# Peptides against a protein of PDB entry 3V4L, part 120

Target 1, 386 residues: chain A of PDB entry 3V4L
Amino acid sequence: GQPLAKDKVALLIGNMSYWEHPKLKAPLVDVYELTNLLRQLDFKVVSLLDLTEYEMCNAVDEFLLLLDKGVYGLLYYAGHGYENFGNSFMVPVDAPNPYRSENCLCVQNILKLMQEKETGLNVFLLDMCRKRNDYDDTIPILDALKVTANIVFGYATCQGAEAFEIQHSGLANGIFMKFLKDRLLEDKKITVLLDEVAEDMGKCHLTKGRQALEIRSSLSEKRALTDPVQGAPCSAEALVRNLQWAKAHELPESMCLKFQCGVHIQLGFAAEFSNVMIIYTSIVHKPPEIIMCDAYVTDFPLDLDIDPKHANKGTPEETGSYLVSKDLPKHCLYTRLSSLQKLKEHLIFTVCLSYQYSGLEDTVEEKQEVNVGKPLIAKLDMHRGL

## One batch from the design tools (peptide; made by RFdiffusion4, then SolubleMPNN)

Design b2_p15_8_s4 (from b2_p15_8, 8 letters changed)
Fold by OpenDDE base, seed 4:
Structure b2_p15_8_s4 (fold): chain B 386 residues (1-386), chain A 15 residues (1-15)
Amino acid sequence: as target 1 above (386 residues)
Amino acid sequence: METTELVSTSPELKP
């Protein structure tokens, strides 16, 4: 019979905004497109951008809590990385220069922990460089992996080689995601799918002799990303997993704010990623005596590190949101919250209405405080040290 | 033809 997944869970990490390293661009698009494709494959997807070492550790721990017997686990990483002694290291955004293994997450350690969950399939898609880090002389003592015969690695590049992104005038994928996305929905054994992606990359004149996909697998069964999820959650653990995932993806409900002047504001929320939310405000009713009227969001929690200069933009693109802009209402003011993983408390902020009456020179302000609870990933309390 | 540039995702590590 066709294999069945007990459930399907994916963690996607895209690191771009490095503190001590060159900034990347492709991970933004790659994580977003892969998220949408994996959702079409009935994956529960957590998508995270720009994680520190601590935040990456917590994201992996939360991902491991979603794993159980017969669950398909997929980890995707796009960012800086290296490979020493056959161990792959994902580089957090706060990693020093030079970074070492102590500043990075070892993928093989994550694999060990996934094997302890008795998963049905473990897929790693690593869109990072695999050059040796000569500043890291640490030989990691890894525990012996279990023989589970359910492991697939797709490395965007060969051992000791670089991975590349395509820089165009606009948004572009990394090389790996450019070819992966065209095949990801195919009902094929995951190793066959990745082999076809490798052939497509090998035919591309841009990548020929520069980047090649490496597939490393121990997969004894015909498992595909298209494999159907088993019916309704029958275990307490499956119910908990579904509730935890649902919490991590719950947006605040849209609000209609009424001001004393008779202006009505629609406050809306959109998810770009599990840790990235756009707030938008629109004027839905204005008395005719009010000639000018704007609704600003302000007074955000300090943990979110929101620069007011990047808040309340006339377009989503001016906030750095290029991907969800088509799905957003037009003629709003937009604010992008890119670090929801840092939120320890409820998201409380102020909506400030600035307006002018016809025939009065003075601008009037009214303010309302809004509490939207913990949006998206902030519900997982990723800051709870275990 | 927009010049497609390949940019390495490898950081320059400083000594």
Scores: peptide ipSAE 0.190, ipTM 0.782, DockQ to the pose 0.688
Fold by OpenDDE base, seed 3:
Structure b2_p15_8_s4 (fold): chain B 386 residues (1-386), chain A 15 residues (1-15)
Amino acid sequence: as target 1 above (386 residues)
Amino acid sequence: METTELVSTSPELKP
């Protein structure tokens, strides 16, 4: 019979906004496109951008809670990375320069923990450099991995080699994702799919002799990302897993705010990633005596580090939101919350209405505080421990 | 034609 997954869970991490290292661009598009493809494959996807070491550890821990016997686990990482002694290290955005293994997440340690969950398939897609870090002399004493015969690594590059992104004036994929996305939905054994991606990438004149996909697998079974999920969750564990995932993806409901002047504001929310939300405001009703009227959001929690200069933009693109702009209503003011993982409390902010009456020179302000609870990934309390 | 530049995702580490 066709293999069945008990469930399918993916964690996608894209690190781009490094503190002490060159900024990347491709991880934004790569994580977004891969998220949409994996959702079409019935994966429960957590997608996270720009994580610190601590936030990456917590994201992995939460991912591991979604794993169980026969579950398919997929970890994708795009960002800076290195490989020492056959161990792959994902570099957090807060990593020092130089970084060491103590500042980074070892993929093989995550694999060990996934093997303890008796997963049906473990897929690692690593869109990072595999160059040795000469500043890290740590020999990882890895405990012996179990022989589970269900492991697949897709490395964007060869051992000791670099991975590349394409810098265009616009949004572009990394080299690996550019080819992976075209085949990801194919009903093929995952190792066969990745081999075809390797062939396609090998035809690229830009990367010829610079970057090549490496596939490392022990996959003894014909498992595909297209493998059907086993029917309705009948176990308590499956219900808990579904609830945990649903919590991490719950948007606040759209609200209609009514001000004393008779102006009505629609407040709406959109998810770009599991830790990135767009807030948008629109004036849905204005009394005729009000000639000018603007509704802006302010007074965000300090842990979100929201620069007011980047808030309340006339377009999603001016906030740095290029991907979801088509799904957003037009003619709003837009604010991008890019670090929802950092939210310790409820998302409380102020909607400020600034308006002018016909024949009065003075601007009037009315304010309403809004509590939207914990949006998206903030429901998982990834800060529990600091 | 905008020159498509390949940029390495390998940081230069400072000593």
Scores: peptide ipSAE 0.207, ipTM 0.786, DockQ to the pose 0.708
Fold by OpenDDE base, seed 5:
Structure b2_p15_8_s4 (fold): chain B 386 residues (1-386), chain A 15 residues (1-15)
Amino acid sequence: as target 1 above (386 residues)
Amino acid sequence: METTELVSTSPELKP
């Protein structure tokens, strides 16, 4: 029979905004496009941008809670990285310069933990450099991996080589994602799919002799990313997993705010990533005696580090949202919350209505506090250290 | 023709 997945879960991490290292660009587009493709493949996808070491550890721990016997687990990482002694290290955005293994996440440690979950398939897609870090002299004594014969690594580059971004005037993919995205929906064994991606990369004149896909696998079964999820969750664990994933993707409901002056505001929410939400406001009713009115969102939790200069923009693009702008309502004010993983409490903020009456020179303000609970990834409470 | 430049995702580490 066709192989069945008990469920399909993916964690996608894109690190770009490094503190002590060069900023990247491709991970934004790569994580977004891969998220949309994996959703078409019935994956439960958590997509996260710009994580610290602590936030990456917690994201991996939450991902491991979604894994169970026969579940397909996919980890994608795009960012800075290195490989020492065959161990792959993902570099968090807060990593020092130079970074070491103690500042980074070891992929083989994650694999060990995935093997303890008795997963049906473990896929790692590592869009990072594999150059040795000479500042890290640590030899990680990894415990011997179990022989599970269900492991696939797709490395964007060869051992000891670099991975590259394509710099264009606009948004562009990394080299690996550029070729991966064209084949990802194919009903093929995952190792065959990746081999075809390797051939496509090998035909590209830009990458020839600079970057080549390496496939490392022990996959004994014909497993594909297209493999159907086994029907309705019959186990308590599958129900818990579905509820946990649903929590990480629950947007606040759209609200209609009514002010004392008779102005009505529509407040809406959209997800760009699991940790990135756009708030939008629009005036839906204005009394004729009010000549001008604007609705601003203010007083956000300090944990979100929202710069007021980047809030309340007339376009999504002015907030740094280039990917979802087509799916947003027009003629709003837009605010992008890019660090929802940092939210410890409920998202409480103020909607401020500034307006002017016909025949009055003075601007009047009305304020309403809005509590939208914990949106998206903030429901997983990634700040609670165990 | 927009010049396609390849930029390494390998940072220069400082000693």
Scores: peptide ipSAE 0.203, ipTM 0.788, DockQ to the pose 0.677
Fold by OpenDDE base, seed 2:
Structure b2_p15_8_s4 (fold): chain B 386 residues (1-386), chain A 15 residues (1-15)
Amino acid sequence: as target 1 above (386 residues)
Amino acid sequence: METTELVSTSPELKP
């Protein structure tokens, strides 16, 4: 019979905004496109941008809590990275220059922990460089992995080689995601699918002799990303997993705010990623005696590090949101919250209405405080240790 | 012809 997954869970991490290293661009598009494809494959997807070491550790721990016997686990990483002695290290955005293994997450340590969960399939897609870090003399003492015959690694590049981005004037994928996205929905054994992606990359004149996909696999069964999830959650653990994922993806409900002047504002929310939300405001009713009327958001929690100069933009693109702009209402003011993993408390902020009456030169202001609880990833309390 | 430049995702580490 066709193999069944007990469930399917993916963690996608894209690191771009490094503190001590060159900034990347492709992980934004790559994580977004892969999220949408894996959702079409019935994966529960957590998608995270720009994580510190501590935040990456917590994201992995929360991902491991979603894993259980017969669950398919997929980890995707796009960012800076290195490989020492066959161990792959993902580099957090706060990593020093030079970084060492103590500042980075070892993928083989994550694999060990996934094997303890008795998963049905373990897929690692590593869109990072595999050069040796000569500043890291640490030899990792890794425990011997269990023989589970269910492991697949797709490395964007060969051992000791670089991974590349395509620089265009617009949005660009990494080289690996450019080819992976065209085949990811195919009903094929995951190793066969990745081999076809490797062939497509090898035929491209841009990448030929610069980047080649490497596949490592112990997968003895015909497992595919298209394999159906087993029906309704039969266990308490499966119900808890579904509820935990649902909490991490719950948006605040859209609100209609009414001001004393008779202006009505629609306040809406959209998810770009599990840790990135867009707030948008629109005037839905204005009395005829009010000639000018603007609604802006302010007084955000300090933990979110929101620059007011980047808030309340006339387009989503001016906030740095290029991917979800087509799905947003037009003629709003937009604010992008890019660090929801840092939110310790409820998201409380102020909606300020500035308006002018016909025949009065003075601008009037009204304010309302809004509490939307913990949106998206902020519900997981990724700060369990501060 | 827009020169499609490939940019490495490998940082140069400072000595």
Scores: peptide ipSAE 0.198, ipTM 0.785, DockQ to the pose 0.640

## One batch from the design tools (peptide; made by RFdiffusion4, then SolubleMPNN)

Design b2_p16_1_s1 (from b2_p16_1, 9 letters changed)
Fold by OpenDDE base, seed 3:
Structure b2_p16_1_s1 (fold): chain B 386 residues (1-386), chain A 16 residues (1-16)
Amino acid sequence: as target 1 above (386 residues)
Amino acid sequence: METTEVVSTDPELKPL
């Protein structure tokens, strides 16, 4: 019979906005496109951008809580990375220069923890450099991995080599994702699918002799990303997993705010990623005596590190929201919250209505506080270790 | 003879 997954869970991390390292661009598009493809494959996908070391550890811990016996686990990472002694290290955005293993997440440690969950399949897709870090001579003594025969690594590049993104003026994929996305929905054994991706990359003149996909597998069974999820969640653990995932993807409900002047504002929310939300405001009713009015969002929690200069934009693109802009209502003011993983409390903010009456020169302001609870990833309490 | 600089239309690759 076709193999069945008990469930399918993916964690996708894209690090771009490094503090002490060169900024990247591809991880934005790569995580977004891969999220949409894995959702079509019935994966429960958590997608996270620009994580610190602490936030990456917590994201991995929350991912491991979703894993159980016979669950398919997929970890994708796009960002800076290195490989020392056959161990892959993912570099957080707050990593010092130079970084060491103590500042980074070891993929083989994550694999060990996934093997303790008795997972049905462990897939790692690592879109990072695999050069040795000469500033880290630490030989990690990793515990011996179990012989589970269910492991697949897709490395975007060969050992000791670099992975690349395309320098374009617009949105572009990394080289690995550019080819992976065209094959990912195929009903093939995951190692066969990755081998076809490797062949497609090998035909590209841009990457020839610069980047080649490496597949490392112990997968003894014919398992595919297309393998159906086993029917209704019959276990308490499956119910908990479904509830935990649902919490991490729950958007706030759209609100209609009524101001004393008689202006009505629609407040709406859209998810770009599990930690990235767009707030949009639109005027849905204006009294005829009010000639001009705008609805600004302000007074966000300090933990979100929102620059007011990037808030309340006339287009989603001006906020940095290029991917979801087509699905957003037009003629709003847009604000992008890119760090929802930092939110310790409820998302409370102010909607400020600035307006002018016909025949008055002065602008009037009315304010309403809005509490939307914990949106998206902020429901997982990724901060419980501080 | 104006040397038309053939701007290499090959997209530059940046390492991750």
Scores: peptide ipSAE 0.288, ipTM 0.621, DockQ to the pose 0.064
Fold by OpenDDE base, seed 4:
Order: sequence, then structure tokens, then C-alpha cells
Structure b2_p16_1_s1 (fold): chain B 386 residues (1-386), chain A 16 residues (1-16)
Amino acid sequence: as target 1 above (386 residues)
Amino acid sequence: METTEVVSTDPELKPL
């Protein structure tokens, strides 16, 4: 019969905004497009941008909590990385220059932990450089992997080679995701799908002789990303997994705020990623005596590191939100919260209404505090351990 | 013609 997944879970990490390293662009688009494709494949997707070492460790730990016997696990990473002695290292955004293995996450250690969960399939898609880091002389002593015959690695590039991104005037994919996205929905064994992606990459004039996909697999069964999820969760663990994932993707409800002056504001929320939320405000009712009126959001928790210069923009794009802008309501003020993983407390902020009456020169302000609880990934309390 | 540039994701590590 066709293999069945007990469930399907994906962790996607895109690191771009490095502190001590060159900034990347492709991981933004690549994580977003892959998230949408994996959702069409009935994956429970956690998508995270710009994680520190600590935040990456916690994201992996939370991902491992979503894994269980017969669950399909997919880890995608786009960012800086290296390969020493056949071990792949994902580089966090806070990694020093030069970084070493102690500053990075070893993919083979994650694989070991996934094998302890008795997963049905382990897929790693690594869109990073595989060049040796000559500043890291450490030989990681990895424990012996179990023989599970359910492992697939898709490396965006060959051993010792660089990965590339396409820089265009607009949003562009990394080289790997450009070809992967066109085939990802195909009902094929995952190794066959990746072989076809490798062929497509090899035919492209941009990539030919620069980057080639490497596939490493120990996959004894005909497993596909299209494999159906088994019916209703029959175990307590499956219910817990579904609840944990649902918590990590719950947006705050849209609010209608009423001010004393008679202005009504709609406050709305949209997810760009599991750790990235757009807040938007719109004036839905204004008394005729009020000639000018704007609704600003302010007084965010310090843990979110929100620059007020990037808040309350007239377009989503001015906040750095290029992907969800089509799905957002128009004629709002927009604020992008890009670090929800840092939120230790409830998201409390102020909505400030600034307005002017006809025939008064002075602006009037009214303020309301809003508590939206813990949005998205902030519900997982990824800070458990400091 | 928008110039498509293919850029390495090599971090260009600095010597210590």
C-alpha cells in the first residue's frame, strides 16, 4: 500500500540578518514559498527567520517535541553554513567571525535526536555553503547514528562548494529553492523528486558549473512528501502535537477599539512567519468634526527590539514585509514584529489615536493599552532555560 | 533587461 505518515512536521529556518557576516536575501523568499508549498502538502510548518544560537537550539527542541513514531520530519535551513568532516553546521545570526562548531548547530546531531523519536521519514534540505571552515579545527565526536533507512539529505551544493542566491531587482529565490519549488508538490518518492530537481538545476545556464544539488539518502521505502497523513489523531501524543502546533500559529483576534472622541479603529494581525507578525490599524469610523486622524502603535515590549522609525508605515513594504502585502488590507498603518521568539511576556502595546478637530489648531491624543497575549511562536515559551 | 546576478552565500570569514 502507499506509505502513510502518522503526521507531517516541518521546521524551516532562514537566517539572513547576520551580525558579523554578509547579509543574505534569498532565505526570506525561500522559507516563505516553501512554507506555503509544505502547507499544501498537509505539513505542520514552523517557519522562523533570523535566529540566534540559543533561539535555533530552542526551535530544534520544539520541533523535536512535534516528532513521534511514524511522523515525517522535514528540516529546511537557508543561511550561512559550512561542512567539516562530513558534518553540516548551520550558522546562527549572532555567530562570531570567524565562527566555530561551538557557535553553530550540527545537523547530524539533530538527525540523531530525530532518530530517537522513531520518525517515519527524516528529510534535510540544506541551502547553505558546504565549504570547509579552516578556522574550526574541531573534530566533532558524533555518536553513531541508528540504522533507520528513512533519511534523505538534499544539499543545495556539492561538498566543499558554495551555494548561490539570485539577486534581482525584486524578490528572488536561492538557486536550490528556484528549482525545488517547481517540483515539490509532485507525487514522487522524495529521492526521485530531488534527482529531477538536480537535473533541472544542471540544465540551467545560471547554475551550470557553479552549483549542483547533492542527494544523500538511506531510504528503503517509497516515501513521498505527498504521502497522506493518517486519519484522526488516535494517541494522546498526536493530540498534544496538534495542540502545540496550533498554539504556535494562533494569531490574535482582530479588535475594534472605540475612543472617547467617537473614532473607531480596527486593529488587525497577520502572520508572515511563525516569529513574524504584521500589526495593522485602520480608521473605520470618524465623526465629521474630526478633520485629521491617525492610529499609531507604540510602547512595545523592549524584548522585541522595535525601532519606532520602522513602525506605523503607510505600506507593508516599508516595514520590510514584501510577501504578505497582497493579503493585507489597504489604507492602514503597518508595523512588523520580526522577533516574536524573543517575547517573554504578553504582547502589550499602546494604540495612540492622534486627531484634530475642525477649528482647533492643536492635535489631541487618546491612548488605549492592548494586551493580545502571546502571538504565534511566543506561545511556545522558547525562552525556557535562561 | 534586468540584470540577474548570481551571488555566493560564502560568509567570507575573516582571519583571526
Scores: peptide ipSAE 0.287, ipTM 0.788, DockQ to the pose 0.700
Fold by OpenDDE base, seed 1:
Structure b2_p16_1_s1 (fold): chain B 386 residues (1-386), chain A 16 residues (1-16)
Amino acid sequence: as target 1 above (386 residues)
Amino acid sequence: METTEVVSTDPELKPL
């Protein structure tokens, strides 16, 4: 019969905004496009940008809690990385220069933990460099892997080589995602799909002799990313998994704020990623006596590191939100919260209405505090242990 | 004299 997945879960990490290393661009687009494709494949997707070492560890731990017997697990990583002695290391945004294995996440350690969950399929898609790090002479002693015959690695590049992003004047994919996205929805065994992606990359004149996809697989069964999920969750664990995933994707409800002057503001929320939310404000009612009014958001929790210079923009693009801007309401003020994983408390902020009456020179301000609880990934308490 | 900025159309490959 056709293979069935008990469920399908993906963790996507895109690191770009490195502190001590060159900044990247492709991971933004790559994580976003892959999220949308995996959702069409009935994956439960957690998508995270710009994680520290601690935040990456917690994201992996939460992902492992979503894994169980017969679940398909997919880990995608885009960012800096290296490979020493056949072990792949994902580099967090806070990694020192030079970084070492102690500052990085070992993919083979994650694989070990995934094998303990008795998963139906383990897919790693690693869009990172595979050069040796000469500053790290540590030989990791890895525990012996189980023979599960359900593992697939897609490396964006071959051993000892670099992976590349295409830098255009605009948004562009990394080389791997550029070709992967065109085939990801195909009903093929995952290794066959990746072989076709490798052939497409091999035809690209830009990457010829610079980057080649490498596939490592022990997959003995015909498993595809298109394999249907088993019907209604029949186990307590499946219900818990569905609830945990749903919490990580629950947006605040849109609010209608009423000010004493009779102005009504719509406050809305949109997810760009599991840790990135856009807040938007719009004037939905204005008394005719008020000639001008603007609704600003301010007084965010310090943990979010919100620069007021990037808040309350007339376009989503001015906030750095280029991907979801088409799905957002027009004629708002937009604020991008990019670090929801850092939120320890409820998201409490102020909506400030600045307005002017006809025939008065002075601007009037009214303020309302808004509590939206813990949005998106902040519900998982990724800081449990600080 | 319109300075045609020759936007180098060659995509700059940067390593990840």
Scores: peptide ipSAE 0.241, ipTM 0.612, DockQ to the pose 0.077; fails the geometry check
Fold by OpenDDE base, seed 5:
Structure b2_p16_1_s1 (fold): chain B 386 residues (1-386), chain A 16 residues (1-16)
Amino acid sequence: as target 1 above (386 residues)
Amino acid sequence: METTEVVSTDPELKPL
């Protein structure tokens, strides 16, 4: 019979905004496009940008809680990385220069933990450099991996080589994602799909002699990313997994705020990533006596590092949101919350209405506090342990 | 004389 997945779960991490290392661009687009493709494949996708070491560890721990016997697990990483002694290290945004294994996440350690969950399939898509780090002399004493015959690695590049992004004036994919996205929806054994991606990369003049896909697999079964999820979750564990995933994807409901002056504001929310939310406000009713009015969001939790200079923009793009702007309502003020993983408490903020009456020079302000609970990834309490 | 800066048509590949 066709293989069935008990469920399908993906963690996608894109690190770009490094503190001590060159900033990247491709991971933004690559994580977003891959998220949309994996959702079409019925994956439960957690998509995270710009994680610290601690935040990456917690994201992996939460991902491992979503894994169980016969579940398909996919880990995608785009960012800086290295490979020492056949071990792949993902570099967090807060990693020092030079970074070492103690500052990084070892993919083979994650694989060990996934094997303990008795997963149906383990897929690693590693869009990072595989050069040796000569500043890290640590030989990882990894425990011997179990022979599970359900492992696939797609490395964006060969051992000891670099992976690349295309520098264009606009949004661009990494080289790996550019070819992967065209094949990802195909109903093929995952190793066959990746082999076709490797052939497509090998035909490209840009990549010849610079980057080539490496496939490492021990996959004994004909498993595909298209494999159907086994029907309605009947187990308590499957219900818990579905609830945990649903919590990480719950947006606040859109609100209609009514001010004493008779102005009505629509407040809305959109997810760009699991840790990135856009807040938007629009004036939906204004009394004729009010000549001008503006609605600002302010007083955000300090943990979110929101610069007021980047809040309340007339376009999503002015907030740094280039991907979801087409799906947002027009004629709003937009605010991008890019670090929802840092939120310890409820998202409480103020909606401030500034307005002017006809024939009065003075502006009047009214304020309403809004509590939207823990949006998206903030429900996973990724700070439990500090 | 408009100096046509020959924008190098090779997309600069940046390492990840």
Scores: peptide ipSAE 0.260, ipTM 0.607, DockQ to the pose 0.075; fails the geometry check

